# Peptides against a protein of PDB entry 7UQJ: the designs that were tried, part 285

Target 1, 160 residues: chain A of PDB entry 7UQJ
Amino acid sequence: PELYQNFNITPPRGVLFHGPPGTGKTLMARALAASCSSDERKITFFMRKGADILSKWVGEAERQLRLLFEEAKKHQPSIIFFDEIDGLAPVRSSKQEQIHASIVSTLLALMDGMDNRGQVIVIGATNRPDAVDPALRRPGRFDREFYFPLPDVKARFKIL

## One batch from the design tools (peptide; made by RFdiffusion4, then SolubleMPNN)

Design b2_p26_4_s2 (from b2_p26_4, 7 letters changed)
Fold by OpenDDE base, seed 4:
Structure b2_p26_4_s2 (fold): chain B 160 residues (1-160), chain C 160 residues (1-160), chain D 160 residues (1-160), chain A 26 residues (1-26)
Amino acid sequence: as target 1 above (160 residues)
Amino acid sequence: as target 1 above (160 residues)
Amino acid sequence: as target 1 above (160 residues)
Amino acid sequence: PPPPQPPAPLYYSDETMEAAKAAAAA
């Protein structure tokens, strides 16, 4: 609360890191977690992969998401990092729609149900922000988007 | 030229980047590609995900791997980066063994079939090196392993 | 040998990683260290903070820098990573000039005194390349500068 | 089968990056 209060920055509930693969989205999320973690206030960092939530937790993905958010709330201040969130909440495609829709709806509800006062930040990383369900990209969810550009080739080549 | 000669670094055919998630394995692979790319010699960087090769290319994964290696050879000097290579070549588990075994065997054959003179480096990234088929971790394949430790929190906190 | 010979990459003595905080400079340095470390040739990675060298080693900073370079030379091949090197070599500000000038002069001398054949690479990381003494950014020192772009600042600050 | 995706360039062109920014802003 206080650090974000001091910056007059309303702590984002959800931050979408997007950009080409290997631009350091996951690294940045960890670096943010570490940078916000003081000796007095250790931030608990929860990391999940979007595709892993679907593949490993077939039929339990909703429960696992709920447990993740509960655990993050219990261990607040915390960061929940969803790597490859486009794998979790793909834009609704017809045949797999129901399972994906249920998982997305659960994630939406969990993000909406986070009290503004919760010291839980959700970071989603994607290579394809267009492949993420637009409902996740609305205010109160992933309302803030960080583009991770590729390091400019021209800048790096001048160095070689 | 001279420093790498002095390092007696036989260019590995295959390099395994392993370490906890978000330790920058993918970023490193890109940075290596960029760092080795000069104005005169652009390295072509091919990136594939292990799980994507299995899921998107069901029944064509072998062909797609062959095409990838052929394209990398055509555009040499090149780096083939397999992100989440443990998803491509899981340790042989009994029931899904045949398809996985075929893909792994194809990858092994492609790595073995790379002429030592080929300007193609294969980088595999995994969070679980023990989940990668040991056959891939043998000499002439992923014979070099790079551990990406979590940035030591103590080092980071001494740094804040 | 051959691939790096083919790339005509003169190994930099000093590489400056610059870019905004949390862009993965420190991680990249560690991963480069890992990436150059083979089973046969383990690279020794030395990490120091610029500010820590000034604050912890008041009056001994020069000696500690010398010891660091000697130890790195003893354990070659090695990487010396200076995180926050702008803290070590700030652009000369009037009142603290003498101590900073002495430390910078020592670092310059140590970088210049590294024989071209030394298997020691120095990586400096900074968030402010303009705050690094220009003398460090000259050929034979930090002659190569890698920009770690922020993911577009406009995106980042909209998130913060 | 979808054609093999061309090798992801090491670097997206500035145009591709601007297009990606524009698509993300859209």
Scores: peptide ipSAE 0.000, ipTM 0.316, DockQ to the pose 0.048
Fold by OpenDDE base, seed 1:
Structure b2_p26_4_s2 (fold): chain B 160 residues (1-160), chain C 160 residues (1-160), chain D 160 residues (1-160), chain A 26 residues (1-26)
Amino acid sequence: as target 1 above (160 residues)
Amino acid sequence: as target 1 above (160 residues)
Amino acid sequence: as target 1 above (160 residues)
Amino acid sequence: PPPPQPPAPLYYSDETMEAAKAAAAA
């Protein structure tokens, strides 16, 4: 949070955390959520797995996304964290095109429809930013990308 | 970064990551640095070890700190990460008082002298927040603290 | 790893990292792998997702697990990290019993068959230790558990 | 359809955190 305020940067609506698995993307998202809440101003942290939205809510995924964004809007300030967002919005591969296309379109519309004045940040985490639909990675959506490199092995040894 | 702008929170100048060794403090700091860098807007990540500043630069530590902050200011947006900051700013114990006092005073002055408009975040990591000079933990300095809990110590003993 | 050697502690065969999503389980596992690797003694880090083994290798999951353990044994010292191990070895729910039972039985046998003399550590990460088959949580398997608490919400808020 | 699992608590309530601390302390 701190970096954007200092920079007079319009906070992105969406932040893509990407990097190898186990680089702490989810930890960071939770740390960010927890770090931005004060005792007086609690940030509501919404977490969803991309694969869970697809699998648990076949046909209801769009409604679940809408409800999630509405709930996040009601509980401002809020963070919506999509863990494994590549599971929610996979690059359009041929065979499951329609269901995925509708979910992706809904997520795009929800991100675009976030009034810039809303205190809702969307964080997507992926191991494969290449597997996330490029439409989600455009300005006004996940327009900020955070690379979580493998800590350099030498740097890891310096950390412990 | 984004969350602070939305919340009208004055971003801290300094962030203290504290917790037992191997809780991922340095990893998180690196992840933050990498995360805040976009392809268009690279955040410059400066890393120093507290012990290295004391040991490598006996008599030059103050100048090295000044140069580090100046370099970070030149390369805004930037993160300065002090790993093992308790090695840099130990609680004033008797025998090495003068050299440590000057380094601590210099670090305090540098953190206080960061105009709030600067895009420089300082992260200190320590295993012992009690061993960090309380003057560094005041508002306008390391006024923000992240506890990296041990994975439950009993759980540690269960895993080890 | 260093801790175990120093303490003459028989390293556990298996370590369960559990805690809320984004508490750094995977980050810690990677940090551990990196920390235990010296420039002279590199620890090989194997990572698999539980859900990937089930979904990608329907019918081959057992063979993939065997190959993984064999590869880890060849590249000693090594860490096998199962991210989302509750996806690999879910608590036996009725409908998918046979396929899950065979995978769980294979993982149990592989963990039991790790001669204590091998420098192979297995780390399982889960958000739901209750969703992991209790048979995996017995002595000689994941007999060690690390809880990754949410970093104290208040402490987090002090940093950002 | 399996009953919707209650949304994973957004925050572990102070009670859940205390229970987790207590379970961690136990």
Scores: peptide ipSAE 0.000, ipTM 0.222, DockQ to the pose 0.065
Fold by OpenDDE base, seed 5:
Structure b2_p26_4_s2 (fold): chain B 160 residues (1-160), chain C 160 residues (1-160), chain D 160 residues (1-160), chain A 26 residues (1-26)
Amino acid sequence: as target 1 above (160 residues)
Amino acid sequence: as target 1 above (160 residues)
Amino acid sequence: as target 1 above (160 residues)
Amino acid sequence: PPPPQPPAPLYYSDETMEAAKAAAAA
């Protein structure tokens, strides 16, 4: 948020972190959240795991998403981090349970409903960007994608 | 490995990373793998998610674990990282399906069967160390536990 | 760096990683450097220890800092990681040797002189954020601070 | 013998996890 505000850049509504597992997506999200909190401007970071939203909140996942976005708005500037977002919003298939389709629809609506003036950034992390519903990857949603490559062996050498 | 060799420290067979979600457990495991890879000594990093071993390999999870450890041994020095190891090896309960008990037993046997001379390190990450079978937390297995606490909220505020 | 560039986000000039010793600050900096290196866009990682800059470069520390920043700029995108930055930039006290004050002043000037368009990120790691000169923690410098809470000390020793 | 590790904190309560998430947030 401040990262964007300090540059008069409208914060992206949604940022997709994708890359092989353990590339530091979650840490980068935390690092971004941390890096955006000043003494004057604390960012509130909400972290949810995609699978947890499906499994822990059977029948209430939509409500919990709404509450999460409301709370994030209440405590703005804020970051909502969805770890394993492919678990929350898998590619729409004819085999998807109606529950998954409704959760995806709710998340789409919540992202679309984010006021451009809102200091809420949504970060999704996935190991499988191809497994994320393409509707989430459209402008106004997760319209920005960061690839987290495997630490190239050569990149390790630049660290050594 | 090199981190241990440079100190004449026998690499732990198993290290349990535990802490709240997004504390950087997975990244730390990768960064360890990265930091331990030199030009002369590349570490092979094997990552598996506990839930994926159960869900993707229904009926073959034991075989996949054996293959993973064999491959890790073949490509030593290596790190096997189990993300969400609580999903793989939950605390033994009377309600545990026989399948989970067999997978846990296989993992125990594989960890016990690691030669002390093997340059294979197993890192388990969990948000729920209490949900990990205590048998895995014994000497010769995950005998080493790293707590990844939350970055203090105040410290995060200094980041933004 | 790439994380910031892919989003047209100006990378923070400075990020302070703080937390108890062995919290993975150094590891995180390495993992970030590694994760930000793609096949197309390799990040150059410069690591220096604060105490080494003082002890190894007696009378040339300022020059070495300048050279480090120049080299980082030449090889951008780059990360400069100062491990134990509290050794480099202790809190300004009336008891600080003039040498430490000049080094701190040079580092301040170098951080202030970083073009916002420069793909150079400075990461400082400290166990004592209170021992870091407050001037370094101002906007445009280490304006972002990550707390690395203790992985249990006993756990760290099992990695060492 | 490796020094006895402090027992891993039991289950990060959903509160600690949420505080963790909220803290990771803030």
Scores: peptide ipSAE 0.007, ipTM 0.367, DockQ to the pose 0.037; fails the geometry check

Design b2_p26_4_s2 (from b2_p26_4, 7 letters changed)
Fold by OpenDDE base, seed 3:
Structure b2_p26_4_s2 (fold): chain B 160 residues (1-160), chain C 160 residues (1-160), chain D 160 residues (1-160), chain A 26 residues (1-26)
Amino acid sequence: as target 1 above (160 residues)
Amino acid sequence: as target 1 above (160 residues)
Amino acid sequence: as target 1 above (160 residues)
Amino acid sequence: PPPPQPPAPLYYSDETMEAAKAAAAA
């Protein structure tokens, strides 16, 4: 939020973290939330897992998404972190269940409905950027993408 | 492996990483694999996600676990990292489907069947240590537990 | 940079990431660089390894540091990430070669010479905060420190 | 010395997760 104001940078609505499992996408999202919080200004960090929303909230996933975005807006500045967003918003296929299409459509609408002045950042993490609906990767949604490479074996030697 | 010899510490068969989501459990497991790897001795790192094993390998999850442990043994020294192990080995309930009970039983048997001379370490990561079958948390299985706290708020203030 | 302005926080000249190997220090630095970059404003991320500067640039390490800081200033907003900064800036000892003292002195001077208005952030990562020259940890240099905890030091000794 | 680790919570309650989120956010 504040990073964007000072540089006259429009805060991204959504950021896609993609990379192999265990590359620290979730840790990064938390650390970003932490790093954006000060004593004077706490960022509220909401975390949901895509697969959990689908599995636990069958038939209510849309409502849960709406509630999540409303809560994030109420507690702005906020970060909504979707871990494993590929589980929530799989690529639309002709074989895709209507339920998944509806959830994806709701997420799209919620991201599109975010006012650019809103201090809500959505971070999606995936191991499979190819499995994320391309509609989510459009401008005004997850329009920024960050690759989390595996720590290079060479980089591992450098951490050690 | 070598760290255990020098300290006369019996290498654990299994380690449970538990803590809030995005506390770096998976990153740590990877970093441990990296740190234990030297130019002379590379540790093979196997990673599976508990929910993925259940969802992708319905009816073959047991076989996939067996294959994973055999492959890890073949490529020892090895780390098997189960991310979200609570998805693989939920607490046994009377309502638990026979399928889950069978998968848990297979994992128990595989962990019990690891010879102490095997250079295979199993790391399970969970956000819900309570949701992990207590049988997995017994000696000779996930007999060591590590809490991954949220990054201290104080540490976060210093990035800002 | 921008995070600091919006919080009325003076952008730190330097941030020390300290913690055990593989705790995501390098990953965090990269993701901070990424998160601070927009389509309109890209942050230039410079990464160097302390040991690599010493080993590869024997006799030129000072010049390489100067060039790095000049390049970072030229491409501001910028992040200079020193991985393994303890390799670059070891604690000054009476036994320390004049070369190391000179490199440390150059880094100190470069950090001191950064105008607070400069959009250059220096991130140093170390596994050994005690091995970093205390002069680097003074105000206006690496005046902010972040601990990247291992999951339980006991954990590492138990996994390793 | 690292501060003594709080006793391992039996579970991350939604409150602890929210507090952790709030603390993560803070």
Scores: peptide ipSAE 0.006, ipTM 0.352, DockQ to the pose 0.035; fails the geometry check

Design b2_p26_4_s3 (from b2_p26_4, 10 letters changed)
Fold by OpenDDE base, seed 2:
Structure b2_p26_4_s3 (fold): chain B 160 residues (1-160), chain C 160 residues (1-160), chain D 160 residues (1-160), chain A 26 residues (1-26)
Amino acid sequence: as target 1 above (160 residues)
Amino acid sequence: as target 1 above (160 residues)
Amino acid sequence: as target 1 above (160 residues)
Amino acid sequence: APPPLPPAPLEYSDETMEEARRAAEE
């Protein structure tokens, strides 16, 4: 966040890392957290897996998300990394249980409630950006997307 | 590859990548697969997630593993990457369901059944190497282990 | 390794890993070293930082490079990983101190002096492949290059 | 030689995962 302040770049509130599995989305998020940390200013890195939030906290997922964002705010500058965010916030379908809709709505509200001055970055990683609720991909939420291509099979060839 | 030819290093049949989440285990497996592919000789990369094999193929996980190994053998040279292999092959406990024991036994048999000359490498990735059944970590199976440390904060600073 | 032997890929004497900081260059080098090591045959991994060789060994950098290559040769199979190799081997400019020119010349000579049968791989990592002396990027030296993409340069700029 | 990768810690204890989390935080 101060890294971002020092760059005078308004940090995206949310960044969506998308690409095939094993493209280094999580590694990149950690490396970014790392790169932004100085001896003087450490970045707090929160990692959650989308499916785990649903499965471990059935009926409390909303509360856990709130607590996560509060904790991230308390420990600013912070990165919240949601791995497999498509598991947490699948596309709203008429067939989706009210539970998923409430969790997505909570996440939306939490992202919307982050003041622009917040030193909290939310990184969502997904293998399926199209499986992420489009509402999350709007400005002020995950408004920046990064494609993690598979290292081209050709780039592959050159190391051997 | 010729570097490796010159190294006369016998490929492990199985390699266990272990380290904290986001240390690039999957990325490394892909990069290794990548590095080993030429225009003349592509490596077929099979990726499976341990928990997915259990959840998607309840009662067919053994068959799916067999099919995977057969397909990998058919498409040699191949890499089978098991992400979160601790989810597929948890430590055998007296309390673990017979289903997990059968899947682990199938995986053991498949790894043991690979001829030493097989062009099939099995890479298991885990955040919990102790949660992997010790039987999988024996010679002829996942007999090589690679620790993926978190980039040390100093290495972090050095990469920055 | 037999998987790699079966790939019949001629090892580059030198591999240049290039890409933005935190893209896993060092991690990849370590994992490659690891993947190539067996219980029977461990690969010796030498890591040096380009700037450290210059700063710590002012007036002895050439000797340190020679010693490094000798030690790597003695402990074959070996990987020499130069992190931030652009710091060690900047592009030769008319303005660069004679010291840098001598170090680069020494590195060139050491890489050229490696017999093709040498079990020593040199991996250079840089964030600035254009800052690496083109002489190092010629055949028989760092003749293979691997781009570690950031998630889209726009991505990094947007995350940074 | 970089110190041999410490033998695979059996479990990344929740503490080590949390420390890894904290070290990713640091």
Scores: peptide ipSAE 0.006, ipTM 0.336, DockQ to the pose 0.044; fails the geometry check
Fold by OpenDDE base, seed 1:
Structure b2_p26_4_s3 (fold): chain B 160 residues (1-160), chain C 160 residues (1-160), chain D 160 residues (1-160), chain A 26 residues (1-26)
Amino acid sequence: as target 1 above (160 residues)
Amino acid sequence: as target 1 above (160 residues)
Amino acid sequence: as target 1 above (160 residues)
Amino acid sequence: APPPLPPAPLEYSDETMEEARRAAEE
């Protein structure tokens, strides 16, 4: 509840940060985590890189995702940040379909299984929102999206 | 001149941004580029990922670096941003010693060859400044370093 | 010293964060403050809203600014964050010229009076940097500017 | 106020990424 009050967000199960590389997606996620932490209420920030979950745990990626969500729930209020989530959950039409399908299915189930009363937010960051499985971008999953545009150089001149 | 006046830095040939992943190194580099651009004076921002120069141009990385610096000089004032520079110029003791030695040597020569009156700044970003060849961190190269710490959740409470 | 050593910047007296509403300027300022604080070294974060200094202290805004800077100096290392600084220091051509002129003059003097050896950083945030008195944007004042482009405001509203 | 940035592209085409790169370069 309070995490969501501090975010003033109707609790999304997931937020997708997308934009070109180096637009501060990861920084913003960390800053949000820092922002919502107090002396009394520390937010636990879990960061995982999408490609690392695939590469380090070939065949155990599902289990690792489950453990991550359990740990996040145990340490609530929590933020789970998936950096490069397009690497974890590529569009199902990718050539490595079977492994990705199971991981996507697991992540979908984990996001769907989050009790909205829990204090766990999932943030996915990607440079390629089109490369993220559309099933993850549905209501009740990563149903909120923030675009991180490049700092427009021209916009500074409208500021000067 | 003006680029350095705007940076208020005694013109380093290179600036190393270092800190944990997602601390805004790339965002800061882009914001600095944006900050130094005017309607009259656009800064050209060249971004390259260290690993990509190695992977895309096995055997041509030296040539690609030369072309990049030439292009940056042609489009001055310019910022060359090497993201994950530890991937481009790892410590010489790495197992792929020969290719890395030539790339490092080329980058050193290019940085040493920059006329200090030129309007080209090189920014290297790394999560592991200890993994960057010490020769690049010498005076006249990446001789200025900016640490991007994690937004410490505990530190925010000490700030609030 | 160390705040500036960590920033490895010839200490700007001020940094201007500018960009559309809700781009995370305030969040970034807090995150930077948090990032620079350690267990051993707490940064004190002073936040003031530009309009509040004017509205709460009609006729005492100058005194309140002086007190703020004195307190920040006393509690160094410190960050003074002026949110909506365009409300504090509008362009001198605004209809309330006399009161604003004295406040701007006081803020200029306070920024000019900061010993570069001090550990006080001033961050101004604005949605309208064109509305900030150009005198504040001169070298030795808010001489560094960071543009915060919109994360798609529509996405934020879909998230709010 | 700086013009509102164009709506977030749903797809970052290589062209859009390159244009974004160019727009960062310009």
Scores: peptide ipSAE 0.000, ipTM 0.334, DockQ to the pose 0.048
Fold by OpenDDE base, seed 5:
Structure b2_p26_4_s3 (fold): chain B 160 residues (1-160), chain C 160 residues (1-160), chain D 160 residues (1-160), chain A 26 residues (1-26)
Amino acid sequence: as target 1 above (160 residues)
Amino acid sequence: as target 1 above (160 residues)
Amino acid sequence: as target 1 above (160 residues)
Amino acid sequence: APPPLPPAPLEYSDETMEEARRAAEE
């Protein structure tokens, strides 16, 4: 939020980090959170793993998402980082359990309900951007995407 | 291997990266692989996710582990990175399914069978070091451990 | 730069990586550079050691800094990584040699002179954040800080 | 607007992951 406000850029509500595993998506999200904090403006960083929300909070995942967004709003400016977001919000299939559909619907609603002036940024990380429900990738949600390529050997060459 | 050889340090057969999620364990493993690669000596980086080995290779996980170690040996110097290794090798419980016990036994045997002169390093990453079978944490296996702490809460407060 | 541009975030001019020695600050900077590079957009990574700038370029350190920033700008998007930046920019003391004061002043001016649209990110790494001149830690310079905590001392000892 | 990141391949196929692995090995 702050970084975007300082640039008169409307903060994206959501940013999708995608790339092969171990390309530093999670670390970059932490680094961005840290970088976005100043002495004058501290950014609260919330991290959740998509699969953990489904497995640890069976039957409460929707409530936990709501609480997470409320807490992020309370502690704004904030970053909510969803690691492995494809585990939370897999592509809607006709075979998808009603539980997954409800969680995805809750996340969609929470992202849509974020005031554009809200100092809450959501970062989703995935190794499989196509496994993320396309509804999450629409404008006003995860409408910005970052590719984390494998550290190209050529990028290695110039670091050496 | 190379970094350790240059220091006359016996390369650990296995290194356990542990710490809270999103502390950069996977990125560090890749970055280590990257930094250990020179123009004269390219390191082959193999990455597997512990849970994926169990889920994708049901009934063949032991064979896939053997093939992985053989391929790593063939392409030495190599790094085998097991992300979420606690998913592959959970702590042996009396309730442990026979399948998990067999996979863990295979991984133990593969790590024990690595020639100390082999240019194959195994890196395991976990958020839960206590969820990793203690047998994997013995000398000659994951006998070196790296804690990836959360960027300090004060750095979190300056990141906050 | 790239990550921040891709986010429509003006890259922080400077990021300070701090933490005990061997916490992977340099490795992380390299990994970040590599992760920010894509096939379409290669990031040029410049690495300098603070003490090396002082020792290798006696009487030319200011010129070398200027050339480094010019080269980074020419090859943008770029990362300038100063390892051991506390060696370059120690805290201003009344006993500080006029040479160090001039170099610090040059670095301050170079960081202040970076166009906010410039695709040049400066990363400084230090083991001693309190040994870095506070002027470098002001907004528009190294205004973002990352703590690299020790991988638990037990882990370090076995990698050394 | 920064040039949109090229749409990263939406699926890193196991093949693309292997190619990216091979490309990281080359």
Scores: peptide ipSAE 0.006, ipTM 0.368, DockQ to the pose 0.026; fails the geometry check

